# Designs tried in a protein design run: peptides against a protein of PDB entry 6RO1. Part 17

Target 1, 216 residues: chain A of PDB entry 6RO1
Amino acid sequence: LGKEIEEYIHKPKYCLPFLQPGRLVKVKNEGDDFGWGVVVNFSKKSNVKPNSGELDPLYVVEVLLRCSKESLKNSATEAAKPAKPDEKGEMQVVPVLVHLLSAISSVRLYIPKDLRPVDNRQSVLKSIQEVQKRFPDGIPLLDPIDDMGIQDQGLKKVIQKVEAFEHRMYSHPLHNDPNLETVYTLCEKKAQIAIDIKSAKRELKKARTVLQMDEL

## One batch from the design tools (peptide; made by RFdiffusion4, then SolubleMPNN)

Design b1_p10_2_s1 (from b1_p10_2, 6 letters changed)
Fold by OpenDDE base, seed 4:
Structure b1_p10_2_s1 (fold): chain B 216 residues (1-216), chain A 10 residues (1-10)
Amino acid sequence: as target 1 above (216 residues)
Amino acid sequence: MEVKYTEGAS
């Protein structure tokens, strides 16, 4: 179900408006998980489908990512690799196809105007790490419906299934109560309340994060 | 460190 949500979020028609400089995004390319990086910019590339001659634009986002030291700087020929957990790595601006964005955060960072100096790039890593410390349960995500405005009914159904599943998991310790029918109405209300609590937790997390960021 | 929570499309 999480993967199904990702399939909507990474579509250009939905995510492009949110790919502003400083936006936190998670990048995953096949087996390579880069984790959280920061958007620098994006560009539309002209592409022609070889078989149909139809215009199929490619969207490339430049993302500041923590890369292995073995990754060649600005190499057009070699793909960047994520830093290993045991290495410091180096923050590099990596061109990424938009469909490789696995998550988009509600958080935007201020980034240095000049990212050519290594120290400026590494300062952004410190910033990401500070955000991660503030969100021990994970960096907050954009809500695909409420924040991104996705109206696709398929996505809504997926989200409803996820919410229902989460509700069942949290309600399972309470299901030892024999009044199952009242529990189902309470579970729908509690699923709605869990949605509302998740929304309220997102809002509270947003509000708390705004408050915590004003203190830095 | 200013972390802006930006809700909304640019």
Scores: peptide ipSAE 0.023, ipTM 0.668, DockQ to the pose 0.274; fails the geometry check
Fold by OpenDDE base, seed 2:
Structure b1_p10_2_s1 (fold): chain B 216 residues (1-216), chain A 10 residues (1-10)
Amino acid sequence: as target 1 above (216 residues)
Amino acid sequence: MEVKYTEGAS
């Protein structure tokens, strides 16, 4: 189900308006998971289908990603590789096809204007890590319907299935719990908190309020 | 560093 949602959000017609500098995005290329990076810019490249002569534009987003030190910077011939878990790695600007974006966050960071110095790029990694620390359950995602405005009925059906599945997962194990009432109360409270957080995030969005993270 | 929550196209 998560993969099905991904198939919608990575489409240029939906995601391009949200690929502003500083936007947190998750990048995955086949077996290479780069995790969360930061959008630097994007470009539309003219492409022509060889058989039909039809215009098939390619969209490339430059993303600041944590790469292995062995990765070539901006190499046209060799793809960058994600940093190994045991290495520090280096933040590098990597050109990524838009369909390789597996997630888009509601969070945008202020990034240095000049990303040529390594220290400026590494400072962005510190900022990403701080965001991750603040969101232990995961970095907040853009809502594909409420935030991205996707009206596709197929997506709505996927979301409904996810919601129904989540509801069943939480409900079924509870049928034999002697503390069912207590668990229900806690679940309702948690659900209400989640709604309140979603509402607060929407209000924050409307206000274009910059959250100063005190530790950044 | 400032973190901005924005869902809107800018």
Scores: peptide ipSAE 0.025, ipTM 0.680, DockQ to the pose 0.264; fails the geometry check
Fold by OpenDDE base, seed 1:
Structure b1_p10_2_s1 (fold): chain B 216 residues (1-216), chain A 10 residues (1-10)
Amino acid sequence: as target 1 above (216 residues)
Amino acid sequence: MEVKYTEGAS
């Protein structure tokens, strides 16, 4: 179900208006999960389909991503690879096809104007990490309907299925195992807290409230 | 650092 939502949000038709500099996005390329990065800019490239001769524009977003230092040494021949979990890595601006965006956050960061210095790029990583600390349940996502304005009935059906599934999981535990019931109750409480947080964040957003992070 | 929640498309 999450993947089905991704199939909508990564479409240029829907996501391009939200790819402003500083927007947090998640990038995944096949087996390579780069995690959360920051949009620098996007561009439209002209492409022609070889078989039809039709113009098929390619959308490329430049994203500041945490890359392994090993992959950067061979960057002339090989694509950048994500940093290992235990690796500090290096923040690098990577051109990414828009369809490789697996998530788009409601959060937009201030970024340095000059990203050529390594220190400026690494400062953005610190900022991402601080955002992650503030959102232990995950960085908040753009709502595909409320924020992105997607009117597709297919997406609405997917969301309804997710909501119905979640409701059924909480209301009708598959097993009368007391331990399972406890887990579901905890999950329900967590889900309610998540809804309340989402609602509070939407109200803050409407109020144009800028959250100052304690660590600059 | 300032974290901005964007109102939408701009």
Scores: peptide ipSAE 0.025, ipTM 0.677, DockQ to the pose 0.235
Fold by OpenDDE base, seed 3:
Structure b1_p10_2_s1 (fold): chain B 216 residues (1-216), chain A 10 residues (1-10)
Amino acid sequence: as target 1 above (216 residues)
Amino acid sequence: MEVKYTEGAS
C-alpha cells in the first residue's frame, strides 16, 4: 500500500511543484536506499535520443545525499552509492530521476547558497539529523491529497484501503475478543475516530513543530 | 537552522 502511494507521489505532474530547494526527500534506487536528502535544484531534460520515440521529458532533481566515500572516488564513472550504516559518509549533490523519489516531506530546510565546500554540505547533514531527532516517529510526509492536491481516484482508493487497513491493525488488539461482528462495527467507528485522531495528531504535530521551531 | 514547514507549493 505504501508503494502504491509512492507510485503517485513520484509522478512529475504531482511532485514538481514541491521540489523547491531545501525540500526533504527520500531517495531509493533499486537496492540502494539513500534515505533522506535535500533538494538542491531540478531540471527538465529532454531525452533527445533520436531513436527512442519516448517524447516524454525526463526530470532530474539534484539531491544532496549521504554517499559512501568509496563511491566518490569513482564518481566520474560510477553511480553514487549510499553510505553504509556504520559509515559517516559524505554529502554529495547527486542527480536523481524524479521517479526515484520514494517520499517527499512537508519539511523544507534552509540550505547554504554555496554547496561546493564540503563543510557546507556536511552542515546540511547535521540539519537533517536534527530534523530526525525532532521527529522520532519519522519525518512528516506531504499529504498527497491535502498538500499535493492529487485528485486521482486510484490514489483515493489506495488511501481508503490504507486507512481501513491501519484501522484494522489498530483494532486487532481489541479483536482478541471472540465477538467479531460487534467489534467490526466498533472498529469502523474506531476507524473513523482513529482517522480523525490521526488527522488531528498530524495537525497537532504540524502545529507543535511550527511552535517548537519558533521557540528554538 | 531554520526548518520551514511548507504546506503546498509555496
Scores: peptide ipSAE 0.033, ipTM 0.715, DockQ to the pose 0.306; fails the geometry check

Design b1_p10_2_s2 (from b1_p10_2, 6 letters changed)
Fold by OpenDDE base, seed 2:
Structure b1_p10_2_s2 (fold): chain B 216 residues (1-216), chain A 10 residues (1-10)
Amino acid sequence: as target 1 above (216 residues)
Amino acid sequence: MEVRYTEGAE
């Protein structure tokens, strides 16, 4: 179900308005999960479909991503790879096809105007990490319906299924197993947090609120 | 650094 939602949100017609500089996005390329990065800019490139000869524009987003230092040594010939979990990595601006965006956050960061210096790029990593600390259950996502304005009925059905599934997971009385109760309690807490996030998002929409993080 | 929440195109 999550993958089905991703198929909608990464479409240019939906996501492009939200790809402003500083927007947090999650990038995944096949087996390579870069995690959360920050949009720097995007561009539209002309492309021609091989079979029809029709113009099919390609959208490339430049994203500041945490990359493996090993992969950067051969950056002229090899694609950047994500940093290993135990690696500090290095923040690099990577051109990414828009369809490789697996998630888009409601959060935007103020980014340095000049990202050429390593220190400026690394400062953004610190900011991402701080955001992650503030959101232990995950960085808040744009709501595909309420925030992104997607009106597709297929998506609505997917969302309904997700909600129904979540409701069943949390409401199933049958799990009298103490271990299951613990899991359910954790799930309920997670669900409540999700609700709270949705509520907070609504309030933020109303307030056009800029959150100043003191540690940022 | 300042964190902004936005739900719209800017």
Scores: peptide ipSAE 0.025, ipTM 0.683, DockQ to the pose 0.254; fails the geometry check
Fold by OpenDDE base, seed 3:
Structure b1_p10_2_s2 (fold): chain B 216 residues (1-216), chain A 10 residues (1-10)
Amino acid sequence: as target 1 above (216 residues)
Amino acid sequence: MEVRYTEGAE
């Protein structure tokens, strides 16, 4: 279900307005998980498909990502690789296709204007780590409906399924009772309550984000 | 470090 949501949010029509400099985003490319990075800028590029001769618009976002130092040695010829779990890595500006964004945060960082110096790039990593420290339950995400304004019915259905599933998961300790139908009605009421709680938690998280950001 | 919470597009 999370992957299904990802298929919506990484579409340019939805995410481009949120790709401002400093926006926290997650990048994943074919098994390479870079984790959280910071948007520097984005651009529209045209690529000619070899077989069609048609120019397809591609959107590329430059993202500061924690990369393996080994991959940087060959950065001119090879794609960047994420830092190993035991590696400190180095922050690099990596051009990323927009569809490789797996998540978009509600958090934006101030970034140095000049990212050429290594120290400036590494300072951004420190900032990301500080944000992660402030959000032990995970960096807050943009809500695809409320924040991003996605009106796609398919997404709404996915969200409803997620909410229903979450509700069932949270109700599971109570669902060991054999009467499924009563549990379903209670689950619907509880789902509504869970939606309300989730909404309230989201608002609380937003409020906390604002409060914690003021402390940073 | 300045951290900003942003809802929606600017």
Scores: peptide ipSAE 0.027, ipTM 0.698, DockQ to the pose 0.277; fails the geometry check
Fold by OpenDDE base, seed 1:
Structure b1_p10_2_s2 (fold): chain B 216 residues (1-216), chain A 10 residues (1-10)
Amino acid sequence: as target 1 above (216 residues)
Amino acid sequence: MEVRYTEGAE
């Protein structure tokens, strides 16, 4: 359901009005999760669809992101990579296609006017970390209906499903059970045992097949 | 650190 909402909010039709300098956004590119960054600016690029010849504008947002130091060495030829969890990384301005925005925050930061100095870029990381400390349950998101004004009926249906699911989850008898963590751990162990049994049975079947071939 | 909540599009 979260992915379905993402498919709406990352569309230029909806998100462009909210991509002001200082806006917090989350960036994900395939397997690379950059986490939260800050919008610097955006631009419209002319593009032509290869098969139809139709004009298909590309929207590129420059986002200040925490990148690995290794990726910066080859920045001329390779795409930026996110910093590892144990790495400090370095804040860099990265051009990102708008459809790679996985979330948009209601929070907008003041950013330095000059982002060329490393210290100015790193100061923004400190600001992001301070925001994260203020919101332990997660950085607040723009509401796609109330804030972004999306009128799509498909989105409204998705939101209704999310709300219904959340309501059922919080009303579930186990939700307030002090043993909930224990129950989840037992369920995970049971699931793992089932996987292990299935794997062992497959290996046994393979071994028997090999033995039968040697007797032939 | 100044944090602003923007309620709308500019």
Scores: peptide ipSAE 0.028, ipTM 0.694, DockQ to the pose 0.452; fails the geometry check
Fold by OpenDDE base, seed 4:
Structure b1_p10_2_s2 (fold): chain B 216 residues (1-216), chain A 10 residues (1-10)
Amino acid sequence: as target 1 above (216 residues)
Amino acid sequence: MEVRYTEGAE
């Protein structure tokens, strides 16, 4: 279900408006999980499909990511690799196809104007780590419906299923009430309540994060 | 360190 949500979020028509400089995004390329990085900029590249002649624009986002030291700097030929858990790694600006974004955060960071110095790039890593410390349950995500304005009915159904599943996990094992229909209506109401709670939690998290950031 | 929560498209 999480993967199904990702299929909507990483579509350019939905995510591009949120790819501002400083936006936290999670990047995953096949088996390579880079974790959280920071958007530097994005670009639209005109591409023509060789077989159809149709315009197929490619969207590339430059993301500051923690990369392995084995990754060649500025190599157009070698794909960057994520830092190993046991290594410090180095923050590098990596061009990433938009469909490789696995998550988009509601959090935006201030980034240095000049990212050429290593120290400036590494300072952003410290910032990401500080955000992670503030959110032990995970960095807050943009809501695909409420924040991103996605109106796709397929996504709404997926979210409803996720919310229903989460509710079942948190519901005490004792209420195995077999009445599926009541669970569905309660799931719709609870989905709305969960949306409202998620919205309220986001507002509370926003308020708490703003308050905590004023103390730093 | 200023973390801005930005909702919405710029």
Scores: peptide ipSAE 0.024, ipTM 0.676, DockQ to the pose 0.246; fails the geometry check

Design b1_p10_2_s3 (from b1_p10_2, 6 letters changed)
Fold by OpenDDE base, seed 4:
Structure b1_p10_2_s3 (fold): chain B 216 residues (1-216), chain A 10 residues (1-10)
Amino acid sequence: as target 1 above (216 residues)
Amino acid sequence: MEVRYTEGAS
C-alpha cells in the first residue's frame, strides 16, 4: 500500500509544485536507498520517444544526497551510490529522475546559496540529521490529498485501506458484534477516526515542526 | 540552519 502511494506522489503532475529548493525528499533507485536529501532545483528536459516521435519530457531534480566516497563528483558520467552506514560519506548534488522520489516531506530547509564548497554541503547533512533527531517516528510527509491536492480516486481508496488497516492494528479487537452492518459503519467510522488520528498526527507534527523550527 | 514547514505550491 505504501508503494502504491509512491506511484502517485512521484508523478510530475503532482509533485513538481512541491520541489522547491530546500524541500526534503527521499530518493531510492532500485536497490540503492539514499535516504533523505534536499532539493536544490529541478529542470524539464525535452525528450522525444524514438518510436512514436512523441514528446515525452523528462523531469530531473537535483538533490543533495549523501554519497559514498567512491562516487564520482560528477554524477553525469557515473551513477552516484549511497553512503554505507559505516562511512561518513559526502553530500553531492545528484541529478535524479522525479519518479525516483519515494517520499516528499513537509519540511523545507534553508540551504547555502553556494553548494560548491564541501563544508556547505556537509552543513546540510547536519541539518537533515537534526531534523531526524527531532522526528524519531520519521520525518513528516506531505499529505497526498490534503497537502498535494491529489484527487485521484485510486489514491483515495489506497489511503482508506491503509487507514483502515492501521486502525485495526491499534484498535482492540472489536467484540464480534453479529451485526455486520454496524461493523461496516463502525469500520467506516474507524477508518474516519483513523483518518482523523492521522490528520491530528499530521497537525501535531506540523505544530512540532513549527515549534522546533524556532529552536533551530 | 532554519527548518521550515511549508504547505502548498510555489
Scores: peptide ipSAE 0.026, ipTM 0.694, DockQ to the pose 0.263; fails the geometry check
Fold by OpenDDE base, seed 3:
Structure b1_p10_2_s3 (fold): chain B 216 residues (1-216), chain A 10 residues (1-10)
Amino acid sequence: as target 1 above (216 residues)
Amino acid sequence: MEVRYTEGAS
């Protein structure tokens, strides 16, 4: 279900308005999971089909990603690789096809104007890590319907399935646990809190208010 | 560090 949602979100017609500098995005290329990175900018390019002479629009987003130090700094000639789990890696600006964005966050970061110095790039990694600490359950995502305004009926059906599945998941532990009532009450409270958070987020969104976390 | 939350295009 998450993958099905991804198939909508990464479409240029939906995501481009949200690819502002500083936007947190998750990048995955085949088996390479880069995790969370930060948008630097995006550009529209034209790809000439070799045999048709037709120009198809190609959107490339420059994303600051944690890469292996073995990756070439000039990603124009060789594809960057994600940092290994046991290495620190280095933040590099990587050109990424827009369809490789697996998630888009509601969070935007301030980024240095000059990302040429390695220290400036690494400072952004520290910022991402601080955001991750603030969100132990995961970095918040843009709502594809309420935030991104996607009207596709297929997506609405997927969302309904996700909601139904989540409801069932929360109800399932409640059937087999002897403390079922306590778990149900906790799950219902959690579900209610999630609804309240979603409602509060919707209200915040309607206000077009940028919440600045002063503590960071 | 400035963290901004935005739900829409800005």
Scores: peptide ipSAE 0.035, ipTM 0.727, DockQ to the pose 0.290; fails the geometry check
Fold by OpenDDE base, seed 1:
Structure b1_p10_2_s3 (fold): chain B 216 residues (1-216), chain A 10 residues (1-10)
Amino acid sequence: as target 1 above (216 residues)
Amino acid sequence: MEVRYTEGAS
C-alpha cells in the first residue's frame, strides 16, 4: 500500500511543484536506499522515445544525499552509492530521476547558498539529523490529497484501504492476548487521536485555504 | 535551525 502511494507521488505531474530548494525527499534506486536528502534544484531534459519518436521529457532533480566515500573515488564511471549505517559518509549533490523519489516531506530546510565546500554540505546532514530527532516517529510527509492536491480516484481508494486496514488492525486484535488487546486499545486510541488531529488539521487547512481563497 | 513547513506549491 505504501508502494502504491509512491507510484502517485513520484509522478512529475504531482511532485514538481513541491521540489523547491531545501525540500526533504527520500531517494531509493533499486536496492540502494539513500534515505532522506535535500532538494537543490530540478531540471527538465528533452528526451525522445526511440521507438515512437515522441517527445518524452525527463525530469532530473539534484538532491544532496549521504553517499559512501568509496563511491566518490570513481564518480566519473560509477553511480553514487548510499553511505552504510556505520559510516559517516559524505553529502554529495546527485542528479536523480524524479521517479526515484520515494517520499516527499512537508519540511523544507534552509540550505547554504554555496554547496561546493564539503563543510556546507555536511552542515545540511546535521540539519537532517536534527529534524529526524524532532520527529522520532518519522519525518512528516506531504499529504498526497490535502497538500499535493492529487485527485486520482485510485489513490483515494488506496488511502481508504490503508485507513480501513489500520482501523481493523486496531479494532480486531489477531490474538486474544490480554496484553496485546491492551496494546491495541492504546494503539487504537492513539490512531484515533492521530486521525482526529489529522482531520482537525485538514479542516483548519481547508478553512485557511478557503479563507485565502476568499481573500484572493 | 529554522524548519519551514511549506504549505502547498510555491
Scores: peptide ipSAE 0.028, ipTM 0.688, DockQ to the pose 0.226; fails the geometry check
Fold by OpenDDE base, seed 5:
Structure b1_p10_2_s3 (fold): chain B 216 residues (1-216), chain A 10 residues (1-10)
Amino acid sequence: as target 1 above (216 residues)
Amino acid sequence: MEVRYTEGAS
C-alpha cells in the first residue's frame, strides 16, 4: 500500500509544485536508499520517445544527498551511492529523476546560497539530523490529498484501505498471547507513529511556525 | 538553519 501511494506522489503533475529549494525529500534508487535529502532545484529535460518520436519530458531534481566517499571518486563513470550507516559520507548535489523520490516532507530548510564549499553542504546534513531528532517517529510527510491536492480516486481508495487496515489492527483486542503482544505492540507503535506523524502533521499544519533552528 | 514547515505549494 505504501508503494501504491508512492506511485502517485512521484508523478511530475503532482510533486513538481512541492519541489522548492530546501524541501526535504527521500530518495531511493533500486537497492540504494539515500534517505532524506534536500531539494536544490529541478529542471525539465527534453526527451524523445525512441519508438513514437513523441516528446517525453524528463524531470530531474537536484538533491543534496549523503553519499559514500568511494562513489564520489568514481562519480565520472558511476552513479552516486548512499553513505553506509557507519560512514560519515559527504553531502553532494545529485541529479535525481523525479520518479525516484519515495517521499516528500512538509519540512523545508533554509539552504546556503553557495553549496560549492564542503562546509556549507555538511551544514545541511546537521540540519537534517536536527530535524530527525525533533521527529523521532519520522520526518513529517506531505499529505497526498490534503497537502498535494491529488484528486485521483484510485489514491483515495488506497488511503481508505490503509486507514481501514490501521483501524482493524488497533481494534482487534490484544489477545493475551505474549508473543502477539510484542508484534501488536510493534504494530501499535508503528501505527501510533503513523498517528503521531499525522498529528504532528496536523500540529505542523496549524503551526506555520518557522522553527528557527539555532545554529549549533 | 531555519526550518520552515510549509504545507502545500507556496
Scores: peptide ipSAE 0.028, ipTM 0.705, DockQ to the pose 0.337; fails the geometry check

Design b1_p10_2_s4 (from b1_p10_2, 6 letters changed)
Fold by OpenDDE base, seed 4:
Structure b1_p10_2_s4 (fold): chain B 216 residues (1-216), chain A 10 residues (1-10)
Amino acid sequence: as target 1 above (216 residues)
Amino acid sequence: MEVRYTEGAK
């Protein structure tokens, strides 16, 4: 179900408006999980499909990612690889195809204006790590419906299923209720409530983030 | 460490 949501959010028509500088995004390329990085910039490249001659625009987002030092030695010719868990790695600006974004956070970091110095790039890693500490349940995601405005019925159905599943997991009493229709209606209501709670938690987190910024 | 960030779609 998470993968099904990813199939919507990584589409340029949905995600491009949210790829502002400082936006936290998660990048996965096949077997390579880079984890959380920070958007620096994005560009539209004109591409012509060789077989149809049709214009197929490629969208490339420059993301500051933690890369292995080994992969950077030949960075001109080789694709960057994620840092190993046991290494410090180095933060690099990596051009990433937009469809490789597996998640988009509601969090936008303030980033240094000049990312050429290594120290400035590494400071962003420290910021990401601090954000991760502040969110023990995981970095908050943009809501694909409420935040991103995706109206696709397929996505709505997927989200309803996820919310229904989450509701079943957290509501011990509902394991015994044989009335599937009542559970579905309650799951739809609770899915709406979970959306409302997630939105309310986001509003509360926004308020808390502002409060924490005032206390720091 | 002070980390400045915003949260939201904007």
Scores: peptide ipSAE 0.419, ipTM 0.921, DockQ to the pose 0.594
Fold by OpenDDE base, seed 2:
Structure b1_p10_2_s4 (fold): chain B 216 residues (1-216), chain A 10 residues (1-10)
Amino acid sequence: as target 1 above (216 residues)
Amino acid sequence: MEVRYTEGAK
């Protein structure tokens, strides 16, 4: 169900209006999960479809991502790789195809105007980490319907299924289901989706507020 | 460290 929602939100027709500088986004490229990064800017590039010759615009978003230092040594020839979990990594501005965005947060950071200095880029990482501490259940997502204005009936059906599943999970604890193993595997996949939807709904009530987070 | 952010669609 999470993947089904991703198929909607990563479409340019839906996500482009929300790719403002400072927007938190999650980037995933095949097996490489970069986690949360920050939008710097986006651009529209002309592309020609090889088979039809039709013009198909390519959308590229520059995202500040935590990258492995090892992968950056050959940055001219090799794609950036995500930092290892035990690695500090280095924040780099990476051009990303818009369809590689797996999530879009309601959170928009204030970022330094100049991201050329390493210290400025690393300060953004500290900001992301602080935001993550404030949201132990995960960084809040934009609501695809209420925030992003997606009217697709397919998406509405997906959300309804997630809501029904959540209701079932909370009303009928999985501990009482004799098929716990099968249900658990399905529930782990679906529970992440449920959390994402609930997070999105809670944010709808919060007006445009500049939140200042002090050091805890 | 003070982290400044907004929350919402805009």
Scores: peptide ipSAE 0.437, ipTM 0.927, DockQ to the pose 0.642; fails the geometry check
Fold by OpenDDE base, seed 3:
Structure b1_p10_2_s4 (fold): chain B 216 residues (1-216), chain A 10 residues (1-10)
Amino acid sequence: as target 1 above (216 residues)
Amino acid sequence: MEVRYTEGAK
């Protein structure tokens, strides 16, 4: 179901208005999961397909991503690779095709104006990590309907299925296993809290209020 | 560590 939603949100038609500088996005490319990065800018590029002669517009977003240091050595010739799990990595500005965005966050960071210095890029990584700490259940996503304004009926049906599934999952303890009950009660409470937070956030978002969270 | 961010569609 998450993948089905992804098929909508990564379309330029829907996501381009939300690719502002500082926007948190997830990038995934053919098994390479970069995780959360930060949008720097986007551009429209026209590529002529060699065989068709047709100019297909390609949208490229520059994203600060945590990359392997090994991949940076050949950055002029080779595609960037994500940092290994045990590697610190280095933040680099990577041109990413828009359809490779797997998620778009409601969070938009303040980023340094000059990202040429390594220290400025690494500071953004620290900011991402701090945001992740503030959201232990995961960085919040833009709502595809309420935030992104996607009106596609197929997406609405997917969302309805997700909501119905979640409701059933939370309303019906799956198994009378006492051990599952404790996990499920915690999951139900967490889910109810998540729903309540989501509902509250929707109401706040309807007011077009950008919540600035300056937390120390 | 102070991190500054906004949350929303804009």
Scores: peptide ipSAE 0.435, ipTM 0.926, DockQ to the pose 0.601
Fold by OpenDDE base, seed 5:
Structure b1_p10_2_s4 (fold): chain B 216 residues (1-216), chain A 10 residues (1-10)
Amino acid sequence: as target 1 above (216 residues)
Amino acid sequence: MEVRYTEGAK
């Protein structure tokens, strides 16, 4: 169900108004999970679809992410990689396709105006870590309906199902509701289908973007 | 360390 919600929130038509400087976002690129980063800015790039020649706007968000120091040495030729769990890493401003945003937080940090100094970038990491400490149950997410104003009926149905499930889970032990397993399985299948569609779209878009970034 | 943040859509 979380993945189904992700299919909506990463769309430019929904998320762009909420990508203000300082907004906490999660970035995932295939197998690379960068975790929480901070929006610096976003830009609209004119793109021509390779197959149709049609104009397809590409939305790129600059996100301050914790990157592996090893990946930074080859940053001119290699994509940034997330910091390993055992390393400190370094905060870098990484251009990210908007569809790679896996979550958008309700939290918006105050960030330094000048992020060129390493110390300023690293200070933001400290801020993220402090926010994480303040939210032991996880950094809060924007509500897709109440905060983001998404009117899609499909999303509303997903949310209603989640709420109904949560209500049932709190009202009855999971083992006492024989329908819960069916609902979970259906929700998981639907979530997986949504993920698969999204992943396929992301891969298609990634393939296009990596190709375009290599030409820039 | 004092972290300053806002919460919400704005």
Scores: peptide ipSAE 0.439, ipTM 0.925, DockQ to the pose 0.759

